# Peptides against a protein of PDB entry 3S8F, part 57

Target 1, 157 residues: chain A of PDB entry 3S8F
Amino acid sequence: VLTLFVAVPSLMTAFTVAASLEFAGRLRGGRGLFGWIRALPWDNPAFVAPVLGLLGFIPGGAGGIVNASFTLDYVVHNTAWVPGHFHLQVASLVTLTAMGSLYWLLPNLTGKPISDAQRRLGLAVVWLWFLGMMIMAVGLHWAGLLNVPRRAYIAQV
Target 2, 166 residues: chain B of PDB entry 3S8F
Amino acid sequence: DEHKAHKAILAYEKGWLAFSLAMLFVFIALIAYTLATHTAGVIPAGKLERVDPTTVRQEGPWADPAQAVVQTGPNQYTVYVLAFAFGYQPNPIEVPQGAEIVFKITSPDVIHGFHVEGTNINVEVLPGEVSTVRYTFKRPGEYRIICNQYCGLGHQNMFGTIVVKE

## One batch from the design tools (peptide; aimed at target 1 A18)

Design b2_p22_8_s4 (made by RFdiffusion4, then SolubleMPNN; from b2_p22_8, 10 letters changed)
Fold by OpenDDE base, seed 1:
Structure b2_p22_8_s4 (fold): chain B 157 residues (1-157), chain C 166 residues (1-166), chain A 22 residues (1-22)
Amino acid sequence: as target 1 above (157 residues)
Amino acid sequence: as target 2 above (166 residues)
Amino acid sequence: LGTLLFMLGLAATYLGEFFLVY
């Protein structure tokens, strides 16, 4: 079960990122136990996108431990559970981070900031993407627990 | 003032790094403890049984579908199943209700899946290896076998049937 | 402190799964 050791550095990274978010929020004037969250730049899609990706990555990471377990993998292996897992890991974190990077990179490359309309559109895109991804992921995990097979067009349910 | 700010940031970072390192050791200790106390669930079940995929169709217990179901004891059967591109043999697999069935599944060609609807039977089938699954069907009827591992152009149509009698 | 609570919650989640593995 040495594969479970992979979770350790990931957790350390998660802790560091969370700490960085708190630090940033407090630097922006946030106070109290949770006030720093509100102080983060939620009006910037370049920030919101990767943060939403991180939120999706948390349950995905937990699922990774499940998938790596011999006993638990017997339940979930080659079911819809697995696509649910990697959609959180790839289509949530990686994709949203890429989206966020785009919102940062293009203005810097062109030397022109995004318009307010583009900013609002960007926020809508990343939030809708996140919402859709969460719905899909929950559905896939649920279907997997109901023994819906992966890579098949038919199921007993 | 600037130096003071830098020192404060450094102290903050060092604190969280220390915490992270502490948590690292906690998790390592937890893993070690869990492994030490729950060893039975750590080792994959069963012995590795191997076969020659190039001859499995010609000789041995998988060669004749008519002889695939073998009674090994009172109310106990072994079923030798081949998963191949693109189907299963025997098809249908006929077994009695209430009997303990040991499925011995292998492949002559590529990796396949063996997912039985209505059951918790779900294994990958590797050429050269024998997958062993034990199951007792409590209800009579037909159970569909689904390939849930991509195996080629006909993968989506690869199905089998288990018929439970009595 | 908020981050710490988040981290503790996360740790609890993962620890729970570790126990479920065995």
Scores: peptide ipSAE 0.016, ipTM 0.754, DockQ to the pose 0.430
OpenDDE base, seeds 2, 3, 4, 5: peptide ipSAE 0.011, 0.015, 0.013, 0.015; ipTM 0.702, 0.738, 0.731, 0.714

## One batch from the design tools (peptide; aimed at target 1 A14 F15, target 2 Y12 M23)

Design b2_p23_1 (made by RFdiffusion4)
Pose (drawn by RFdiffusion4):
Structure b2_p23_1 (pose): chain A 157 residues (1-157), chain B 166 residues (1-166), chain P 23 residues (1-23)
Amino acid sequence: as target 1 above (157 residues)
Amino acid sequence: as target 2 above (166 residues)
Amino acid sequence: VFFFVVIVAVLAAFLAFASYMER
């Protein structure tokens, strides 16, 4: 029960952050129900990386609520589902957010500029990392529901 | 405009938060339902039941695997199961279909998992403790036990079998 | 079921809020 309550701050974060992004999209001219998304600064890796991380957090958090549901945990406990859940949370959102900081924080700390080429390369890196985490989350959640255990060298069997 | 967008955002946020709370409460009620049904038998016994892992193979209910299945009620069997590096005894565990099975599971060495494929049986096995879970097998046949807690280099090949007789 | 309900609820809430702000 208390774990289901720990989920409320992230459910609140989902709205406060989503509304903040929608407000920004509208300031930048975006209209429609989706125009506000397209009008956001998708050329800036510091923007893109946390946003993509937040997108993967939606299934990441859904899996966490499942794991927190006591008897439902007996379906997925110590299976590959669990790494599927935590890759979405820490290996995607937290890691992508830190990667995006290379693009505003590093210049601030070192004075070293980020070139146009380095910016594009950062875009590719955060997209590939995010997409790779999403594909693996699918493979691990599914294999977990099929009772494949975590922490195993299953290629040797 | 900012004042207006702000007001509207806070108003809809309050609504979302109420909905999201109502959803979580429904899940809590649904979990409470499972805890009142037979499916909750796989929840391990909360009572502490200590044993000694260094003598469990020599004395006590786990010393003779052939004697591991004991009828404890008219439709009830207790099964003493040893999860060790890297196997389970007895092998196979043989039980009748439709009977309630109380698995008492311990380990002489390290922590092992006990995950019965196709069931909700999924319990950690700690040396010095006895893990007790309950389940009734409705369908006869062979069920595979998977060790789902890393117990060393033999972990990926640590399996066992439950045969549910007709 | 819980897994998909959470996803659907979050996405539906975002879409409903975008519609509300458009009006």

Design b2_p23_1_s1 (made by RFdiffusion4, then SolubleMPNN; from b2_p23_1, 15 letters changed)
Fold by OpenDDE base, seed 2:
Structure b2_p23_1_s1 (fold): chain B 157 residues (1-157), chain C 166 residues (1-166), chain A 23 residues (1-23)
Amino acid sequence: as target 1 above (157 residues)
Amino acid sequence: as target 2 above (166 residues)
Amino acid sequence: SLFQAYVDFILQSFLDFARAMEE
């Protein structure tokens, strides 16, 4: 119940961040319902990484609500669902945010901007990381709903 | 300029907040759907019960595996199960098909899992607490019990069996 | 494209799950 109370402010915060992104995109010349998205700096891994983390956090957050629900937690607890949730929350949001932060922090600390090659490599790393995390997370959540146990090498399905 | 920017931000925030509220309803709907499709067959039963893990092997209903299955009614049984490092007792657990089974599960040592394959029975077993699960096996056969909570070196080999007789 | 393959994977996974739940 307490977690569900926290869910509302968390969602408000998340969508406020999205609102900030829309504002930023529109300031950069984006127009229309989706044009502001295209106008965001998708060529900067320091931006892309945390944004992808936020995107991964959406299903993870939804899963958090499930995990916090007594009756639903009974279904998913200690199944593959749980590590799926963690990989969205930690391995996606937290990790990608950290990666993005480093793409900003290191150039700032060293006083040297990243090269174009480093930028492109960074984008590739971030996108591939996100792709891998989403594949694994979807699989784990699915397996969990099929009652595949966590921390066991044998599954009935 | 700052004032104009502030107003613009507020406008976008209002839109996204509305979207947020809509998504809340979507999540509620998903929760309802999940409940409707995944809760059949298993009923969490009982209130919080406690037991002394240091004496549970020596006295009480868990002490003798031969007395673990107790008939409480014409077609009702209570099964007192111990999850320990590294196995379950009794093993196998023998119950009749179609009978209402109340599992009373506890641990004498560390936290374990009690996951019965082919069913929605999946609970953690904590020393000092009794996990209660009510279930009716409609199909005869063998059901494997899996520990899905790390409990030590032999965790991966910690299995039990429920035999449902016709 | 890689993106399309990813989308197809997600959609197929969802459909497979739905089918599994019907059994």
Scores: peptide ipSAE 0.022, ipTM 0.707, DockQ to the pose 0.032
OpenDDE base, seeds 1, 3, 4, 5: peptide ipSAE 0.022, 0.017, 0.014, 0.021; ipTM 0.745, 0.745, 0.729, 0.717

Design b2_p23_1_s2 (made by RFdiffusion4, then SolubleMPNN; from b2_p23_1, 15 letters changed)
Fold by OpenDDE base, seed 3:
Structure b2_p23_1_s2 (fold): chain B 157 residues (1-157), chain C 166 residues (1-166), chain A 23 residues (1-23)
Amino acid sequence: as target 1 above (157 residues)
Amino acid sequence: as target 2 above (166 residues)
Amino acid sequence: SIYEAYVNAVLQSLLDFAALMEA
């Protein structure tokens, strides 16, 4: 329990980000408990990408707590569970944030706005990436719970 | 306007921070529940044991694979296993069905994995340390040992076998 | 079952994606 107190700053940060999103959504006209979510700029891949990364980071972060627990880690350590965790943290959050940053950075660097076609393509890329990552991550976590080993080409199941 | 926005942001942050703290306690409770209900299958590591990896092949209980399986009781055995690049010793490991087996595993070279299919045996093997795993095989047959920790160019081919005799 | 939950999650994700793209 004492070791898990390290999660407090992380949780504070995560939910502060959520607070910022709620504020932004409400400024954009969102109302009610969930209306602010719909009001966020989901038509902008520069926004959608990092947000999807954050969504992937939630289960990944929860898994991180599990992995950091000595007793619980015994169950999942060096199984496919761990790669599943990594793909949520790095290949989802970090990668999607990087992708999103490009959709902001490139127009600013070139001085040219992205076309509508490019915007739609960007949205497709980001959502498809997220979907694929979630499918793979769930599969890896599931396999891990079935004791499929990490760093092996064979498995009992 | 900036002050109003700042105040609003702080209000939302306060709410979400409170929520975060509440969730922290929920997670702790869930972990506690999981530990209380699902730890019966966890194999304890035992006390810390050290060994000299530079001499483990020449002297001591790991030196002779023919003497690796030691009967310590009527239905109890200790098996001294070496995980090395790239295999396990002894191989195969032969043990009786229904016997309590204490695996004492170490490495003379680099870190390896000891993952036994069909069981919950899954430990890392560090040079200089002895990994202890206690297990009773209820079913006869062959159990494959897989190295799940990268240990070099031959890692992917590093396998062992436990043969459980009736 | 876990399998059914997984399949449902995938399908729901696809539906959510489609809905978002049409919005």
Scores: peptide ipSAE 0.020, ipTM 0.746, DockQ to the pose 0.059
OpenDDE base, seeds 1, 2, 4, 5: peptide ipSAE 0.005, 0.018, 0.019, 0.016; ipTM 0.742, 0.716, 0.741, 0.725

Design b2_p23_1_s3 (made by RFdiffusion4, then SolubleMPNN; from b2_p23_1, 13 letters changed)
Fold by OpenDDE base, seed 5:
Structure b2_p23_1_s3 (fold): chain B 157 residues (1-157), chain C 166 residues (1-166), chain A 23 residues (1-23)
Amino acid sequence: as target 1 above (157 residues)
Amino acid sequence: as target 2 above (166 residues)
Amino acid sequence: SIAEAYVAALLAAFLDFAAAMEA
């Protein structure tokens, strides 16, 4: 019940952020239905990280609704599905947002801008993290649907 | 211009809010689809039944593992199972193939899991509560019981066996 | 099993990545 109460506001907030991104992209010269996406600052790890986090949060949020469903939870509860959900929410959104925040925060705290090499490294780290998290999360969800138990080192499949 | 920017932001916000609403319906549809396709064999929660975890080992239907399997009908059995740190009793649980089995599971100590491989039996076992699971084994053989709820240092080694006889 | 194959594939990919980083 609690999850459902927060799901709607969270979803609206997420898409409000998307609205801001679209506006920003269009201000940066992006046109058309999707052109504004390409116009966003994808060369900045401080931007890329939280955006990738949000992308990972979408299936996680949907999964949250599933997990909160009384009937659907019978299928996925205490299976590898649950860790998959957690890794999307915490290890993707929260962690990537934190990582991205550091790429903004540290230069401001030190008063020194990051070098181009550091920027490129940051992009690599964020993208690799996202990719790894997506692979793991998909695997965990898949395993969960195959009834692989949570908190166990052994499985039938 | 501040006014122009505000107007533009508002327009995009309205669009995305509409999209968000549409996505809510998509999620509802997905839930409905999942319910329709994955509810087969789901064991519904039974009536809440309580027991005293401090005496469950000494008296009552869980007290004697040798008497844990009770025939309640021609092809019906009730099995009184204890999940404890760190194992299950009786172990093995012996039941006939094709019979309707009602598992009555409780714990004398901490919360445990009761996950039977090869089946959709997957419940948490709380001290003081009785978990009721109904299942019919169609295939003979051994089914492993796994604890999927952390219960202490021996959690990873907590296994049981259900033997289904022809 | 499917799970084992998946884990093995991930491990192999990780090792390959690690090797590439060391090169």
Scores: peptide ipSAE 0.014, ipTM 0.725, DockQ to the pose 0.022
OpenDDE base, seeds 1, 2, 3, 4: peptide ipSAE 0.006, 0.011, 0.006, 0.000; ipTM 0.753, 0.719, 0.749, 0.731

Design b2_p23_1_s4 (made by RFdiffusion4, then SolubleMPNN; from b2_p23_1, 15 letters changed)
Fold by OpenDDE base, seed 2:
Structure b2_p23_1_s4 (fold): chain B 157 residues (1-157), chain C 166 residues (1-166), chain A 23 residues (1-23)
Amino acid sequence: as target 1 above (157 residues)
Amino acid sequence: as target 2 above (166 residues)
Amino acid sequence: SIADAYVEAILNAWLDFAAAMEA
């Protein structure tokens, strides 16, 4: 009940963020229905990390609704599906947002900008993190649908 | 300039809010589709039954593992199962193939899981509550019971067995 | 104007739901 209650405002918030991204992209010279996406600062890990987190949050949020649905929860509850959901929410969105925050915070705290090498390394880190998290999350959701139990090291599948 | 910017932001927000609402209905439709096409079956939630976890081992239907399997009809059984740290009783649980089995599961200590491999039986077992699951085993053999709720140092070794006889 | 009405309808519906959940 609580999850479904917060679902609507969460969606509104998420798509408001998307609206902000569209506005930012258009201010940066992006045109057309999707051209604003390319205009966003994809060369900045402080931007890329949270955005990748948001992308992971989309299926994770959908999974949250599934987990909160009585009938569907019978299928996924206490299976590997649940860890898959958590890794999309915590290990993707929260973690990547934290990573992105560090790329903004550290230069401000030290008074020194990050080098180009550090920037490129940061981009590699956040993209590889996202890729790994997506692979693991898909695998966990898949295993969960095959009734692989949560918190067990063996399963009959 | 600020006014123009705010007006532009508002326009984008309105569009994305409309999209948000549309996506909400898409998700609802997907859930409905999943439910309509689901073939695994849903185990109906039974009536909430309570039991005293401090006395469940001493008196009542869970007290004697030898009397845990009760025939309630020609092809119907009720099995009173205890999930405890760290195992299940009775163990093994012996039931006939093709019989309708009603599992009455509770715990004398902490929360445990009751996940029967090869079946859709998967419930949490709370002390003080009785979990009721109805199932018919169509295939003979051994079915392993797995605890999928962390219950202590021996959690990983907490297994039971259901033996389905022809 | 129509967009404003649409957004307002969504917000009002949500607030009504929130009030019902808190009761």
Scores: peptide ipSAE 0.013, ipTM 0.703, DockQ to the pose 0.027
OpenDDE base, seeds 1, 3, 4, 5: peptide ipSAE 0.000, 0.000, 0.005, 0.000; ipTM 0.749, 0.736, 0.728, 0.717

Design b2_p23_2 (made by RFdiffusion4)
Pose (drawn by RFdiffusion4):
Structure b2_p23_2 (pose): chain A 157 residues (1-157), chain B 166 residues (1-166), chain P 23 residues (1-23)
Amino acid sequence: as target 1 above (157 residues)
Amino acid sequence: as target 2 above (166 residues)
Amino acid sequence: MVLAFYLAVIAAMLFMLYVVATI
């Protein structure tokens, strides 16, 4: 029960943050129900990386609520589902957010500029990392529901 | 405009938060339902039951695997199961279909998992402790036990079998 | 139950995003 309550701050974060992004998209001229998304600064890796990380957090958090549901945990406990869940949370959102900081924080700390080419390369890196984490989350959640255990060298069997 | 957008955002956020709370409460009620049904029998016994891992293969209910299945009620069998590096004894565990099975599971060495494929049986096995879970097999046939807690280099090949007789 | 809980959270988040878009 208390774990289900720990989920409320992230459910609140989902709205506060989503409304903040929607407000920014409107300020930048976006209209429609989706125009606000397209109008956001998708050329800036510092923007893109946490946003993509937040997108993967939606299934990441859904899996966490399942794991927190006591008897439901007996379906997925110590299976590949669990790495599926935590790659979405830490290996995607937390890691992508830190990667995006290379693009505003590093210049601030070192004075070293980020070139146009380095910016595009950062875009590719955060997209490939995000997409790779999403594909693997699918493979691991599914294999987990099929009772494949975590922490195993299953290629040797 | 900022004042207006702000007001509207807070208003709809309050609504979302109430909905999200109502959803979590429904899940809590649904979990409480499972805890009142036979499906909750796989929840391990909360009572501590200590044993000694260094003598469990020499004395006590785990010393003779052929004697591991004991009828404890008219439709109940207790099964003493040893999960060790890297296997389970007895092998196979043989039980009748439709009977309640109380698995008492310990390990002489390291922590092992006990995950019965196709069931909700999924329990950690700790040396020095006895893990007790309950389940009734409704379908006869062979069930594979998977070790789902890393117990060393033999972990990926650590399996066992439960045969549910007709 | 597992999938139902899992998909219900996703569906609720999509609904929330829709509500944010309509603000």

Design b2_p23_2_s1 (made by RFdiffusion4, then SolubleMPNN; from b2_p23_2, 14 letters changed)
Fold by OpenDDE base, seed 1:
Structure b2_p23_2_s1 (fold): chain B 157 residues (1-157), chain C 166 residues (1-166), chain A 23 residues (1-23)
Amino acid sequence: as target 1 above (157 residues)
Amino acid sequence: as target 2 above (166 residues)
Amino acid sequence: LVLEVYDAYVAMLAAMLLGIALI
């Protein structure tokens, strides 16, 4: 049970970031319960990428709590569930944040803004990445629950 | 005013901390509830038992594969399994259908996995530690043991078999 | 135990999403 306290800083961060997004959306003219979401700069891959990463991190975080549970870990440990968790945490959040950072960093370092074509391509890349990661992660978690072992090329299922 | 700013930040931090803690307790409660409603199949952790990995092949209950299956009572058996690079001993493991089997698994070398297909048996095996798993096979047949922990160059080929006899 | 994991995971996920929505 004490191990679960490691989730506290993560939860604090998650909700703070969500609040910050709401604040930003409202500053950009968003109104109502959901209007602030639409007001966010979804046309900028430097913004979209890390936000999609955050969205992937939510189910990953829930999985982290499962993995940290003594009794529940017995079911999922060393199954395909674990790689599913990793891909949400690392290949989704961390990778998409890095991608987003690149879309911001390169224009600033070069002093040249990205073209509209590059912007559209960037948006396509991050959305496709996110979609692929979600499909794979769901598949891995599902396989894990079906007792497909990790680090094995064969399984009963 | 720096003092006012610090005070405001502290208040927000306390608020978010409290909320996060509350969410943590909600999650724990949800886990507890789900476990309470689904009580089937939980295998409790065994007592910590240790062995010397350097001598486990030479002496003791893991030394002779022919003596690995020990009847401990009516329809009760203990099976002393050795997971090693790269296989399991004994192989096959032969047990009767419907018997309560206590697997005592250890390793003489590195960490291995012990994943039995078609069952909920899935444990890591540490050198110097004995993993204990209790299971009853309801159906006769062959059950494959898979190593799901990386243990070296031959890891991908590390398999065993449990044969459940009528 | 598979059912326990599934239920717990879905419940926690739902709670997290609800928490975010309430911010």
Scores: peptide ipSAE 0.310, ipTM 0.847, DockQ to the pose 0.305
OpenDDE base, seeds 2, 3, 4, 5: peptide ipSAE 0.175, 0.159, 0.154, 0.143; ipTM 0.809, 0.822, 0.812, 0.799

Design b2_p23_2_s2 (made by RFdiffusion4, then SolubleMPNN; from b2_p23_2, 13 letters changed)
Fold by OpenDDE base, seed 3:
Structure b2_p23_2_s2 (fold): chain B 157 residues (1-157), chain C 166 residues (1-166), chain A 23 residues (1-23)
Amino acid sequence: as target 1 above (157 residues)
Amino acid sequence: as target 2 above (166 residues)
Amino acid sequence: LVLEVYNASVAMLLEMLRKIAEI
């Protein structure tokens, strides 16, 4: 019980980030329940990357609660489920945040703005990364639930 | 303007905070539901049992692989298994179909995995501790044991076999 | 497209759950 309670501050933090995004979107002219999402700067890879990371982090976080559960962890422990969780938490959120940071940092370090071509390429990179990561993560989680072992090159399925 | 913005931010934060708490309860409910409906997948943990990994190969029930399978009752067996770098003993493990098998698994060296394909048997094996798993094989055949915990250079080749006889 | 993605996701989830139940 106490272990799972640790998730409360984390969830609060996550949803305050979401609140910040909503506020930002509304400041940019977004209206209604979902209009604020469309108003966010989706043309900027420095923004899109970490946001996609956050989206991947949602199921990953839910999985984290599962992994932290003593009884449920028994089912998923040392199966492909665990790598699936890692890829959502590290290879999605952390990596995409790093990518996004790079798209912000490079122009500032070089003193040159990114070209439109570079911007479009950046968008392609982060979206393709996210898509591939989601496909792989779903596969790994599914395989894990089917008792595919972690750290093994063979499986019964 | 700053005051208005601050109030707006607080309103959104409160809303999302409430949502966060609601979702927490949803997740707890889902966990509870999963546990209630899928309890058969959980192998009850036995009482904590300790052994000396430095002597487990020389003395005790794990010392002789030929004596590893012990009949403890009608259609009941205890199998003393060692997971070591890099294999299992006994290998193969021979047990009868339909018998209740209690696996007592330990390691003389490092942490290993004991994952039996076709079953829900999946435990870590720690030196100094005895992992206890109870299982009944309903189908005859060969079941592969896979080490799913990294244990060294030969980890990828660490396999065992359980042969279930009719 | 949104509806199609939604339906596909639901179908995938149901299939996954079905397979899990058969283990």
Scores: peptide ipSAE 0.035, ipTM 0.758, DockQ to the pose 0.037
OpenDDE base, seeds 1, 2, 4, 5: peptide ipSAE 0.000, 0.005, 0.032, 0.020; ipTM 0.741, 0.704, 0.739, 0.721

Design b2_p23_2_s3 (made by RFdiffusion4, then SolubleMPNN; from b2_p23_2, 14 letters changed)
Fold by OpenDDE base, seed 1:
Structure b2_p23_2_s3 (fold): chain B 157 residues (1-157), chain C 166 residues (1-166), chain A 23 residues (1-23)
Amino acid sequence: as target 1 above (157 residues)
Amino acid sequence: as target 2 above (166 residues)
Amino acid sequence: LVEEVYNAYVAMLLAMLLAIAQI
């Protein structure tokens, strides 16, 4: 139980980011409970990438709580569940944030905006990455619950 | 307007922060509820038992594979298992069907895994520490032991077998 | 405990989604 207190700073950060997104969406003219989401700049890969990373971080964070539970961890430890967890945390959030940062950084460093074609390609890349990552993560979590071992090439199931 | 914007941001932050603090308690409550209603098969942590990994092969209950399976009572056995680079000892482990088996697992070298297919037995094995797992095999047959913790070049080939006899 | 882990995990996810939606 005490171990779960480590989640407090992460939750605070996560919801603060959500607050910032809501504020930004409302500044862009979004109204209502969900209208602010639509008002966010979904046409910009520098924005979309890290946001998709944040979305992947949600199930990853829930998994972190499971992993931090003594009893529940017994079920999932050293199974495919664990790779599923950190692929959401690292390969989704961290990687997509890095990708998004790149889409922002390069135009700023060069002083040249990206072309419309480059923008569209960037959007395709980050969405496909996210989709693939979600499929893989769900599969790994499922396999883990079926007792597929981590770091092994064989499984009975 | 800058001050107004700052104040607005803080208001949103505080609003969402309320959820952040509440969510911790929600998660704890959900886990607690789950455990309270579904306690079957829970394996608690045992007492910390330490051994000297440098002598565990030469003396003590792990030294002789032929004496690794010890009957401790009616239909109760303790099995002293070594996980090492790269295998398990004894191999195979032979136990009766329906008996309560207490596995005492340790390592003389590096950290290994002890994952028994078809069971919920899945523990890490640390040199100098004894892992204790209790299990009753309901079905006869062969159960494969898999190392699921990286232990060196031969890790992928590190297997054992438990033979459950009728 | 597999079902318990699944249920707990899904419940937490739903709780998080509801919290994000503020409902």
Scores: peptide ipSAE 0.288, ipTM 0.837, DockQ to the pose 0.275
OpenDDE base, seeds 2, 3, 4, 5: peptide ipSAE 0.019, 0.082, 0.164, 0.071; ipTM 0.744, 0.796, 0.809, 0.775

